Peptides against a protein of PDB entry 5HB3. Designs and how they scored, part 28

Target 1, 150 residues: chain A of PDB entry 5HB3
Amino acid sequence: RQMQDRCMSEYNQRIRNAPEGSIDPFRMACYKIIGRCDLSNRSLDGLQTDVNDWIWLQFNLARETDRSLELAGESYGLAELQASIREIGLKHFPKTAAEDTNGSFGMFFYLQILAGMFEQAIAYLYPFSYVDAVHFAIALTYYGLLRPVD

## One batch from the design tools (peptide; aimed at target 1 S40 K91 L111)

Design b1_p20_6_s2 (made by RFdiffusion4, then SolubleMPNN; from b1_p20_6, 11 letters changed)
Fold by OpenDDE base, seed 4:
Structure b1_p20_6_s2 (fold): chain B 150 residues (1-150), chain A 20 residues (1-20)
Amino acid sequence: as target 1 above (150 residues)
Amino acid sequence: MEKERLQEWYEKLKPFGYKK
């Protein structure tokens, strides 16, 4: 908590007062990650990042255990991330096997799994890869993450 | 080729890192 408060304080101070381009982007990233500063902007500006970094950041910031420590008015949890993933799916990923030209369905499946959207993930994967969907369903059920249908 | 593909995905997903 103390570290978070210090990060937030420094983040706010630097973002407001530091000359443009003078802020160490790595330091700023630390403030965002540790301090959960400015959850409305879940990006690492000034750093060369890729999609894996983006994914990592979203999920690290969406930690429900940290929600209680957030300032009033700021909230970013798993529910918000799941909503974002749904929107991503609707906009950028194939809905059916017939729409899939690049085999990108796996990425969306991956995102859903990471977000704990297990039932939706399996349902999504099924038309693309029956065998994989069944295997994942079995595994998820084994670990108590997927509720069996009676 | 992989880097280009990843970059494409990054550009598509990046906007969702911002609160609507």
Scores: peptide ipSAE 0.536, ipTM 0.914, DockQ to the pose 0.819
OpenDDE base, seeds 1, 2, 3, 5: peptide ipSAE 0.527, 0.531, 0.519, 0.517; ipTM 0.914, 0.916, 0.914, 0.913

Design b1_p20_6_s3 (made by RFdiffusion4, then SolubleMPNN; from b1_p20_6, 13 letters changed)
Fold by OpenDDE base, seed 4:
Structure b1_p20_6_s3 (fold): chain B 150 residues (1-150), chain A 20 residues (1-20)
Amino acid sequence: as target 1 above (150 residues)
Amino acid sequence: SEKERLQEFYNLLKPFGYKK
């Protein structure tokens, strides 16, 4: 909490006083992750990251706690993250095997897995590659991550 | 097209520092 408060204080001070673009991108990332500052802006300008880094950040910004205990003025829970992933999927990824020309379905499957959307991920993957879907389903079930449908 | 959608996806991730 003390560290978070410090980060928020520093962020507020810098955002008010620092010239635009003068804040170190890594420091900004720290303010986001630790201080949970300005969560509405999830962009990390000046950093070079891959999709794993991106999703890691989003996951870290997500909270599965009582919102009443949230210290930040802004909140972004796991549900919101998952909703964002769904939206991205609907907009940018194939919905059927017939639409898949470049094999991009795998990327969306991957994103869903990273976001903990296991059931949806398997359901999505099945029409594209049922063998892989079955394998992942078995694995996820084994680790207690997949809830079988009754 | 799928290619266009994928490109849009990459564009979406660029602000987050995504590099292909």
Scores: peptide ipSAE 0.086, ipTM 0.677, DockQ to the pose 0.130
OpenDDE base, seeds 1, 2, 3, 5: peptide ipSAE 0.077, 0.072, 0.024, 0.098; ipTM 0.659, 0.654, 0.503, 0.642; seed 5 fails the geometry check

Design b1_p20_7 (made by RFdiffusion4)
Pose (drawn by RFdiffusion4):
Structure b1_p20_7 (pose): chain A 150 residues (1-150), chain P 20 residues (1-20)
Amino acid sequence: as target 1 above (150 residues)
Amino acid sequence: ADLAAYNQELYERFKEESHT
């Protein structure tokens, strides 16, 4: 309780609202991770990072809590992470084979799998490659990670 | 080289989705 309060406040007063270009970029990153500061802006600004670093951060900052009482601030768990993956799908990725030329649909399928969006990930992949979708569904069903119809 | 360019292209798009 103490450390979260001290770390959150310290980050707001002496880092976010501090002179720009003065604070080490990695240090700000260490505070965002350790203290989960500013869950509203889950980026790694000031660092030479790629899409995998961004994806990692989304999960790294995610935490699951019992759905019984409040958290300090806004919650960020698998549910919120999935909501974020969905919007990225509509904005940046195609749904039909006609919209895809480079083979990028695989990235969104990969994202949905990471987030545990198994039903949606298989349904998304089938139009691009029914063979792979059929077999990935078999792999998931074997371990019990695919909700079938009654 | 192609893979690195592709990763950076996606990164530029996804970092704009960081704000909630």

Design b1_p20_7_s1 (made by RFdiffusion4, then SolubleMPNN; from b1_p20_7, 15 letters changed)
Fold by OpenDDE base, seed 5:
Structure b1_p20_7_s1 (fold): chain B 150 residues (1-150), chain A 20 residues (1-20)
Amino acid sequence: as target 1 above (150 residues)
Amino acid sequence: SSEEKLKKEWYELLKKEAKR
């Protein structure tokens, strides 16, 4: 907590005093990850990152913390991440096989699985690949991750 | 590769949504 408080303090000082874009990208990353600073912007600009880094960042930022104890007053947990993924899906990913032109449905399926959105993931996959959806449903059920529908 | 290009496109879309 002491480290987090220090990061927050430094971030607040720098954001007030430093010109826009002058903060070192690595330092900014530390402020976000450790200090939980400015979680409304969950991107690391100025760094050479890829989709894996993005995924890693989202899940690391999505921590369950006591909202009352967060200095920033910002709570970002799994529920918020799931909501974000849902919104991303609605905006950027195909809803049906007919809309899929580049096979991007797989990425959205993957994101939903990672976020624990198992029922939604299977339901989403079904119109794209019935066989795969059934196979995943069986596997998820076997591991107790999918709730059986009566 | 085509796969790498696709991943980059997805990444760019995801980054845009992360900025709010």
Scores: peptide ipSAE 0.309, ipTM 0.838, DockQ to the pose 0.730
OpenDDE base, seeds 1, 2, 3, 4: peptide ipSAE 0.305, 0.303, 0.306, 0.305; ipTM 0.836, 0.835, 0.839, 0.836; seed 3 fails the geometry check

Design b1_p20_7_s2 (made by RFdiffusion4, then SolubleMPNN; from b1_p20_7, 13 letters changed)
Fold by OpenDDE base, seed 5:
Structure b1_p20_7_s2 (fold): chain B 150 residues (1-150), chain A 20 residues (1-20)
Amino acid sequence: as target 1 above (150 residues)
Amino acid sequence: SAEAKRQQELYDLLKKEAKR
């Protein structure tokens, strides 16, 4: 894509030549989203953003593309996003009901569901809410998204 | 609100993890 190539070129040039912090944050966002520049930093600095924006960005940056066609020289797909979510969970979300201090388990459950980590999501939810876990397990199974264990 | 604060704190943590 012509626009993507241009974004990458401009990004590479600006990061080398522009004073630190002088680049328009909206322009940087364009370089990241369109040009897929600097995917190691999956955030939009200098903008008014919230958790919804973060979620949107993570999933939009996660592309199932041929690595040979990646202009950025790096690949970031669903698998990498899933790995990131898992790591986030290990670091920042309660592992058991006893560790739950702010009810944030629901958000982690939500992130796992969005990322297609259905089995892990249900397993995670179970100790927090048995009823809800069973409910979602039934629903996911009905839609063919959950792999039942024998 | 207290809820907004909690959400912001979580968001801040998520942003940190997005930088690797």
Scores: peptide ipSAE 0.334, ipTM 0.849, DockQ to the pose 0.701
OpenDDE base, seeds 1, 2, 3, 4: peptide ipSAE 0.282, 0.278, 0.321, 0.290; ipTM 0.824, 0.821, 0.843, 0.828; seed 4 fails the geometry check

Design b1_p20_7_s3 (made by RFdiffusion4, then SolubleMPNN; from b1_p20_7, 16 letters changed)
Fold by OpenDDE base, seed 5:
Parts: C-alpha cells; structure tokens; sequence
Structure b1_p20_7_s3 (fold): chain B 150 residues (1-150), chain A 20 residues (1-20)
C-alpha cells in the first residue's frame, strides 16, 4: 500500500509538471501496473509490445481491489474486463461466419475463454465451428466451468 | 508472415479500445 501510494503521488506530480511525452515509457508502465494510475488508459505507449503483452496487461490490471481502498475511486476488476471484451467483440470481431474475412473469430473466442466467459465463448464459436464448440463445451463441462443449461 | 500481420492488425484494434 505504501508503495502504491508513492507511485500514485509520483505519477500525479509528473503528469502535472512534465511535458507531454517526456515520461519514460517504462516508468509509466510501472505507475500503471504497481500504482494503478490512470487505469482509464490501459495501453503502454512507446514500448515495443505485442498482443500477448496487451492481454497480460489487461488481466494484471483487472484486479479485485477493495473499492473502498482504491484512492482513485476507479475499480477495475474481472467484471469490467469482461464488459470491455464484450464491447470489443461487438465492435471489431465478426458475429457470423459470413462476416469473418480474416479468421479473427478464434482470437475473440480465446479472449472470452481467458476472461472466464465460457458460456458466451461457446455460443460465439458455435456458428463458426460446430465441432470445435461441442468439443470445448464437453471439456469445460468436465472441468466444472460450464453450467449445463437444463 | 500472414499470421503475424493478422495479429498485428488485431493488436492495433485492441490498443485503440484500451485508450477509451
């Protein structure tokens, strides 16, 4: 907690005093990850990152913190991440096989699985690949992650 | 190469959404 408070204090001071773009990207990353500063911007600009880094960042930032203890009043947990993934899906990923020109359905399926959106993930996959959807449904059910719809 | 390009495109889209 002390370290987090310190990071937040330093972040606020630098944002106020430093010219735009003058903050070291690695330092900015530390402020975001450790200090949970400016969680509205969940991107690491100025760093050579890939999709895996993005995924890692989103899940690390999506921590259940006691809302009462977050100084910024912004709680970003799993529920918020799931909501974000849903919104991303609606905007940027194909809804049907006919709309899938780039084979991107697999990435969205993967994101949903990682976020624990199992029922939605299977439902999404079904029109693209019936066989795969059934296989994943069986596997998820076996591990107790999918609730059978009675 | 084609797979890498697709992933990069997805990544660009994801980054844009993360800034909002």
Amino acid sequence: as target 1 above (150 residues)
Amino acid sequence: SAEKEKKEEWYKLLKKEAKR
Scores: peptide ipSAE 0.281, ipTM 0.824, DockQ to the pose 0.730
OpenDDE base, seeds 1, 2, 3, 4: peptide ipSAE 0.270, 0.266, 0.273, 0.279; ipTM 0.811, 0.813, 0.820, 0.823; seed 4 fails the geometry check

Design b1_p20_8 (made by RFdiffusion4)
Pose (drawn by RFdiffusion4):
Structure b1_p20_8 (pose): chain A 150 residues (1-150), chain P 20 residues (1-20)
Amino acid sequence: as target 1 above (150 residues)
Amino acid sequence: SAAYDAFLEDLYAELSKEED
């Protein structure tokens, strides 16, 4: 309780609203991670990072809590992470083979798998490669990670 | 491929601007 309050406040007063270019980029990153400060802007600004660093941060900051009472601020769990993966799909990735030329649909399938969006990930992949979709579904069904129809 | 790498770089440039 104490540390979350001190860390959150310290980050807002003495880092976010501090002179720009004065605070080490990595230090700001360490506070965002350790204290989960500013869950509204889950980026690694000021660092030479790639898409994998961004993906990692989304999960790193995610935490699951019992769905019974409130959290300090807004919650950020698997549900919110999935909602974010979905909008990235509509905005940046194709749905039909005609919209894809480079083979990028695989990245969105990969993202949906990471987020546990198994039903949606398989349904998404099938139009691009039914063979791979069929077998990935077999792998998931074997461990019980695919909700079948009755 | 190079075109795929460029797509990932453009994707990251867009994703790093995302806020709630």

Design b1_p20_8_s1 (made by RFdiffusion4, then SolubleMPNN; from b1_p20_8, 13 letters changed)
Fold by OpenDDE base, seed 4:
Structure b1_p20_8_s1 (fold): chain B 150 residues (1-150), chain A 20 residues (1-20)
Amino acid sequence: as target 1 above (150 residues)
Amino acid sequence: SAELEKFKKELLEELQKYRK
């Protein structure tokens, strides 16, 4: 908590007082990740990143436990991440095999898995690759991550 | 594969736009 408060203080000071573009992007990233600063902005400015970096960030910004340590108004949990993934899916990924033009379905499957959306991930994957969907379903069930229908 | 990489790039741009 003390570290978080300090990070937030420094973050606020820098965003207010520092000239635009003068702040080290990596430092700003640290404030965001460690200090939980400005969680409404879930991107990192000034850094060249890829989709993997993006999802890593989103995952790390999501907190499942110790919400009591979160600052007021700066709450972002797994549910919010999952909602974001759903939104991304609706906007950017094929909904059916017929819509798949570049094979990006696997990426959305991957994103859903990372977000713990196992049932939805399997359901999504099945029409694209039923064999893979079945294999993942078996594996997830084995590890107790997928709840089969009783 | 090239098309997929293009998609990833475009997706990232959109993600950054929407989450900023």
Scores: peptide ipSAE 0.228, ipTM 0.790, DockQ to the pose 0.733
OpenDDE base, seeds 1, 2, 3, 5: peptide ipSAE 0.225, 0.226, 0.228, 0.233; ipTM 0.788, 0.789, 0.790, 0.792; seeds 1, 5 fail the geometry check

Design b1_p20_8_s2 (made by RFdiffusion4, then SolubleMPNN; from b1_p20_8, 14 letters changed)
Fold by OpenDDE base, seed 5:
Structure b1_p20_8_s2 (fold): chain B 150 residues (1-150), chain A 20 residues (1-20)
Amino acid sequence: as target 1 above (150 residues)
Amino acid sequence: SKELEEFKKKLLEELQKYRK
């Protein structure tokens, strides 16, 4: 917490005193990831990133902490991340094999797995690839990550 | 595939808009 407070103070100072766009983007990334600064902006401007970097960032910013110990609006847990992934799925990914035009279903499956949405991921994958869904289901069950359907 | 890569790029752009 002490370190976080220091990071936040430095972040705020730099935001106020530095010309727009002049701050080192890597330093800003450090403030965001380590210091939990300005979590309302969950992107890394000024850096070349891909979807893997994005999901990595979201995962790392998703903290299971007592929200009372964090500033209002600076808390973001796994549940919120999962909700975001669901929303992304609804907007950008095919719902059925018939809707799949570019093979992006695997990417959404991947995102759901990273977000710990194992049951939903398997259910989603099943109509696209039965064999793969079964294989992943077996593996996830083996590691105790897949819950049986009630 | 090239199409998938283009999709990923567009997706990233949209994701960044929503999370900024």
Scores: peptide ipSAE 0.225, ipTM 0.792, DockQ to the pose 0.701
OpenDDE base, seeds 1, 2, 3, 4: peptide ipSAE 0.210, 0.219, 0.205, 0.223; ipTM 0.783, 0.787, 0.780, 0.791

Design b1_p20_8_s3 (made by RFdiffusion4, then SolubleMPNN; from b1_p20_8, 11 letters changed)
Fold by OpenDDE base, seed 2:
Structure b1_p20_8_s3 (fold): chain B 150 residues (1-150), chain A 20 residues (1-20)
Amino acid sequence: as target 1 above (150 residues)
Amino acid sequence: SEELKKFLEELHEELSKLRK
């Protein structure tokens, strides 16, 4: 708690008072991750990141505990992450094989799986690769992760 | 798709039986 408070204090101070362009993005990232500062902004501004970095950050920031018990002043859970992934999917990923120009469907499938969106992931993968969708469906069902009725 | 849903439901049912 004490460390988080210090991080928040430093983060807020720097974000408000630092000259434009003088903020170390790595330092700010540390404050965000460790101190859970400014969870409404779940990006690492000023850093070159890929999808793996992005998703790693999301999971580190996400907390599925009771929001009332969250030590941070803000909360971000799995539900919000899932919502974000859905939105990203709608905007940036192909819906069908015909729309797939860069082979990015696999990444969106992967993101959905990581976020526990198993049914949606399988449903999404199906039109791109029937065989793969079936294999994943079998595996997920075997482990009790797939709820096809939902 | 309805076809996929049906498949998944059937698969789930069969696998659930095997795990019991």
Scores: peptide ipSAE 0.017, ipTM 0.429, DockQ to the pose 0.018
OpenDDE base, seeds 1, 3, 4, 5: peptide ipSAE 0.007, 0.007, 0.015, 0.017; ipTM 0.335, 0.343, 0.371, 0.433; seeds 3, 5 fail the geometry check

Design b1_p20_8_s4 (made by RFdiffusion4, then SolubleMPNN; from b1_p20_8, 13 letters changed)
Fold by OpenDDE base, seed 4:
Structure b1_p20_8_s4 (fold): chain B 150 residues (1-150), chain A 20 residues (1-20)
Amino acid sequence: as target 1 above (150 residues)
Amino acid sequence: SAELEEFKKKLLEELMKLRR
């Protein structure tokens, strides 16, 4: 795509030639999102973001390999996002209700849902709120998003 | 809660470090 090529060109040029701190961080973000530039760096420098911004970015950067027309050899799909969420979960979120001190379990559930980790999300939520887990499971099943247990 | 907000802050910091 012509626009993508332009973005890539401009991104590379600016990264190489522009003085430190002189580049508009929003423009650089656009190059990354639209141009798929430097997907190995999954963060945006120079911008104040929150968790919602982060997950939005990751989701948008994630592409299905069969539908993405990437010019570069770099691939970043849903699997990579899911791996990231899993890693974060293991390190920072409570594993059981007994470990929950700040009520953060819902956030991890949310992240898993956004990453398409529906089965894992439901399984995770169940010990914290079985009622909610069941309701979400029903809804996800209804929409064909939850895989049945074999 | 303040505690949850602090957690979100720390979480964000960790998220930003992933796969750089």
Scores: peptide ipSAE 0.248, ipTM 0.809, DockQ to the pose 0.753
OpenDDE base, seeds 1, 2, 3, 5: peptide ipSAE 0.240, 0.239, 0.232, 0.241; ipTM 0.806, 0.801, 0.804, 0.808; seed 3 fails the geometry check

## One batch from the design tools (peptide; aimed at target 1 S40 S43 W54 K91)

Design b1_p21_1 (made by RFdiffusion4)
Pose (drawn by RFdiffusion4):
Structure b1_p21_1 (pose): chain A 150 residues (1-150), chain P 21 residues (1-21)
Amino acid sequence: as target 1 above (150 residues)
Amino acid sequence: AANDEAFAKLYQQYLEEKAEE
């Protein structure tokens, strides 16, 4: 309780609202991770990072809590992470094979799998490659990670 | 908005690297 308060406040006063270009980029990153500061802006600004670093941060900052009481601030768990994966799908990725030329649909399928969006990930992949979708569904069903119809 | 913009920028750089391979 103490450390979360001190770390959150310290980050707001002496880092976010501090002179720009003065604070080490990695240090700001260490505070965002350790203290989960500013869950509203989950980016790694000031660092040479790629899409995998961004993806990792989304999951790294995610935490699951019992759905019974409040958290300090806004919650960020798998549910919120999935909601974010969904909007990125509509904005940046195609739904039909006609919209895809480079083979990028695989990235969105990969993202949905990471987020545990198994039903949606298989349904999304089928129109691009029904063979792979069929077999990935078999792999998931074997372990019990695919909700079937009654 | 900032989360999405960070992903879109990095993802376009990832596609450019793949095109150069």

Design b1_p21_1_s1 (made by RFdiffusion4, then SolubleMPNN; from b1_p21_1, 12 letters changed)
Fold by OpenDDE base, seed 5:
Structure b1_p21_1_s1 (fold): chain B 150 residues (1-150), chain A 21 residues (1-21)
Amino acid sequence: as target 1 above (150 residues)
Amino acid sequence: SSNEEAFAKLLEKELEKRKAL
């Protein structure tokens, strides 16, 4: 808690006093991850990152913290992440097998699974790979993660 | 959102990388 408070204090001070773009990207990353500073920008600008880094960051920042303790606008939980993934899916991933040109459907399926969107993930995968969808559905049901429709 | 745009850019990069392999 003390470390987080220090990070927030330093972040606020630097944002106010430092020229735009002069803050070390690594330091900025530390402020975001440890201090949860500026959660509206959940990207690591100025760093060489890949999709895996983005995924890691989103899930690490998504905390179910008591909303009562978070300042308005700093609440970023699983629900918000799920909403973001839905929007990403609508904009950047194929909706049908016919639209699949790059074979990227698997990545969206993966994102949905990571975010706990199991029913949606299976429904999405089904038209791309019937066999895989059924296998995942069975597995998820076995672990109690998928609610079977009566 | 800016975060979504960031992801989109990374996705494009990843897909290009896969095509090159």
Scores: peptide ipSAE 0.450, ipTM 0.894, DockQ to the pose 0.846
OpenDDE base, seeds 1, 2, 3, 4: peptide ipSAE 0.444, 0.448, 0.447, 0.446; ipTM 0.892, 0.894, 0.894, 0.893

Design b1_p21_1_s2 (made by RFdiffusion4, then SolubleMPNN; from b1_p21_1, 11 letters changed)
Fold by OpenDDE base, seed 5:
Structure b1_p21_1_s2 (fold): chain B 150 residues (1-150), chain A 21 residues (1-21)
Amino acid sequence: as target 1 above (150 residues)
Amino acid sequence: SKNHEAFEKLLKQALEKRAAQ
C-alpha cells in the first residue's frame, strides 16, 4: 500500500513536471504495474517486449478490485479485459477457417481461454479444428469450467 | 486503441518469428 501510494504520487509529479517522453520506460512500467497508474495505456513503450510480455501485462493489470477501492479513477478488471479481447478478435483474427491465412486462430483461442471465455473459445475453435474443440470441451467440462448446453 | 495497435505489432512479430523457425 505504501509503495503503491508512493508510485502514484511520483507518477503524478513526473507527468506534471517532466517533458513528454523523458520518463525512463522502466520506471514508467513500475508505475503502471505497482501503482496502477494510467491504466488506459497498457503498453510498455520504449521497452523491448514480445507478445507474451503484453499478455502478462494485461492480465496482471486486470484486477478484480472493488471499484470503490481503486485509487485510480478507472477500474480495469477481467470484464474489461474480456471486452478488449473480443475487440481484438474482431479486428485481428480470422473469423472463419477460410479467412485463416497465418494460422493465428490458435493465439486467439489461447487468449480467450486465459480470459475465462471458455464457451466462446470452444465455439471459435470448432470450425478450425473440430477434434481439438471437442477435446478442449471435454476437458473444460471435466473441470467444471464449461457449462453443458442442452 | 493504442493497446490494440501495440498488440497487433507484437502479434505480427510473433508470427514472423514462428515462420522463421
Scores: peptide ipSAE 0.330, ipTM 0.859, DockQ to the pose 0.826
OpenDDE base, seeds 1, 2, 3, 4: peptide ipSAE 0.318, 0.327, 0.320, 0.325; ipTM 0.854, 0.858, 0.856, 0.858

Design b1_p21_1_s3 (made by RFdiffusion4, then SolubleMPNN; from b1_p21_1, 11 letters changed)
Fold by OpenDDE base, seed 4:
Structure b1_p21_1_s3 (fold): chain B 150 residues (1-150), chain A 21 residues (1-21)
Amino acid sequence: as target 1 above (150 residues)
Amino acid sequence: SKNEEAFEKLLKEELEKRAKE
């Protein structure tokens, strides 16, 4: 991909030659999204962002490709994203309704759904909202996204 | 990780925002 190569080239040049913090954050975002540069840092510092932007970025950067096939030399696939979501869940989201002080369980459910972690998402949601969990389970099953019961 | 920390910050902000709505 020519565009990716150009972005990576420019990124490397700017990182080496530009003073720290002098690069336009929007330009940096372009290098990251298009050029797949510095995927170890999947955040957009210097921009006014929210959690939705973060989510958008994570999923746009995720690629289901073999590391050896990545032109940028960096690989960040769905599996890595799913692992990240799991870790986030363990640290930042309630495990039970009793632990839910902010009603944030829905966000973690949403993250898991976006990451294709359907079975885990339903299992997680169930103790918080039985009705919603069942509704989603039915829908996911209908579309073939939820594995059948053993 | 840096990404996780970034999310934590944003999550906190989101929760605070929701609390005000």
Scores: peptide ipSAE 0.331, ipTM 0.864, DockQ to the pose 0.842
OpenDDE base, seeds 1, 2, 3, 5: peptide ipSAE 0.281, 0.328, 0.330, 0.302; ipTM 0.833, 0.863, 0.863, 0.847

Design b1_p21_1_s4 (made by RFdiffusion4, then SolubleMPNN; from b1_p21_1, 10 letters changed)
Fold by OpenDDE base, seed 5:
Structure b1_p21_1_s4 (fold): chain B 150 residues (1-150), chain A 21 residues (1-21)
Amino acid sequence: as target 1 above (150 residues)
Amino acid sequence: SKNEEAFAKLLEKALEKRAAE
């Protein structure tokens, strides 16, 4: 895409010539989203964002195919996103119901579902809410997204 | 990672907001 190529070119030029931190954060966001520049930093620094913005960015930058590597210098797909979510879970979410102090387990369940980590999501939810876990398991199985135990 | 840390900060803010409601 012509626009993508232009963004990449401008980004490379600016990072070499501009003082550190002097580039407009909105412009940097455009370079990242359209040009897929600097995918190692998947955050919108300098902008007021929330969790939803973070989620949106992660999933929009993720590609199912590695062919995007030809256009972007870095590989970032669903597998990498799933790995990131696993690490986030290990560090920032309760592992058991006994560790749940703020009720944030639902957010981690949500992230896992969005990332297609269905079996892990159900297994995670089960000790927090048996009824909900069974409900989602049935639904996911119905839509062919969860593999039943043989 | 930087991305994970960014999320952690946003999560903390979200939880604080929810607790205040």
Scores: peptide ipSAE 0.427, ipTM 0.885, DockQ to the pose 0.838
OpenDDE base, seeds 1, 2, 3, 4: peptide ipSAE 0.417, 0.425, 0.424, 0.423; ipTM 0.882, 0.885, 0.885, 0.884

Design b1_p21_2 (made by RFdiffusion4)
Pose (drawn by RFdiffusion4):
Structure b1_p21_2 (pose): chain A 150 residues (1-150), chain P 21 residues (1-21)
Amino acid sequence: as target 1 above (150 residues)
Amino acid sequence: HEEELQDEFWRLYQEHLETME
């Protein structure tokens, strides 16, 4: 309780609202991670990072809490992470094979798998490669990670 | 902010693809 309050306030007063270009980029990153500061802007600004660093941060900041009472601020768990993956799908990735030329649909399928969006990930992949979709569904069904129809 | 995060993801992903070329 104490550390979360001190760390959150310290980050707002003496880092976010501090002179720009003065605070080490990695330090700001360390505070965002350790204290989960500013869950509204889950980016790694000021660092040479790639898409995998961005993906990692989304999951790194995600935490699951019992659905019974409030959290300090807004919650960020698997549910919110999935909602974010979904909108990235509509905005940046195709749904039909005609919309894809470079083989990028695989990235969105990979994202949905990471987020546990198994039903949606298989349904998304089938139009691009039914063979792979069929077998990935077999792999998931074997461990019980695919909700079948009654 | 959520829109900006989506733009950042897409920008980083395009840069990653260009590196693989």

Design b1_p21_2_s1 (made by RFdiffusion4, then SolubleMPNN; from b1_p21_2, 17 letters changed)
Fold by OpenDDE base, seed 2:
Structure b1_p21_2_s1 (fold): chain B 150 residues (1-150), chain A 21 residues (1-21)
Amino acid sequence: as target 1 above (150 residues)
Amino acid sequence: SRDKEHDLLYELFLKDLEKKK
């Protein structure tokens, strides 16, 4: 795309000619989101952000595009995001109800649902809240998002 | 970089929890 190419060109020009960190954070955000520049750094440095902003950014950067057509040579799709979420879960979120001191299991459940990891999300939620897990399972099955059990 | 991003999420999450208390 013409716009993407232009963004990439501007990004490359600025990153080469400007001191590190001197680029306007908002402009940098545009280069990342629109131009898909420097996808290895999936954060918006210099901006006041919260957890919702982080989540939003990850999903916006995750594209189901043909890797062969990506100009930046960097690919970040849903599969990579799902892998990242799994790793986040392993590192930061409780595995059992006994480990949950902050009630944080809901956030990890939420992340898995957003990423389309429905079976894993339900399996994860079950030991924390049986009732909720069942309700979500029913709903997801109704919408054809959860595979039925044989 | 990947690990840092994961840590960032968790930090932001904790910060959000503190705000809600």
Scores: peptide ipSAE 0.312, ipTM 0.842, DockQ to the pose 0.802
OpenDDE base, seeds 1, 3, 4, 5: peptide ipSAE 0.306, 0.310, 0.310, 0.307; ipTM 0.838, 0.840, 0.842, 0.838

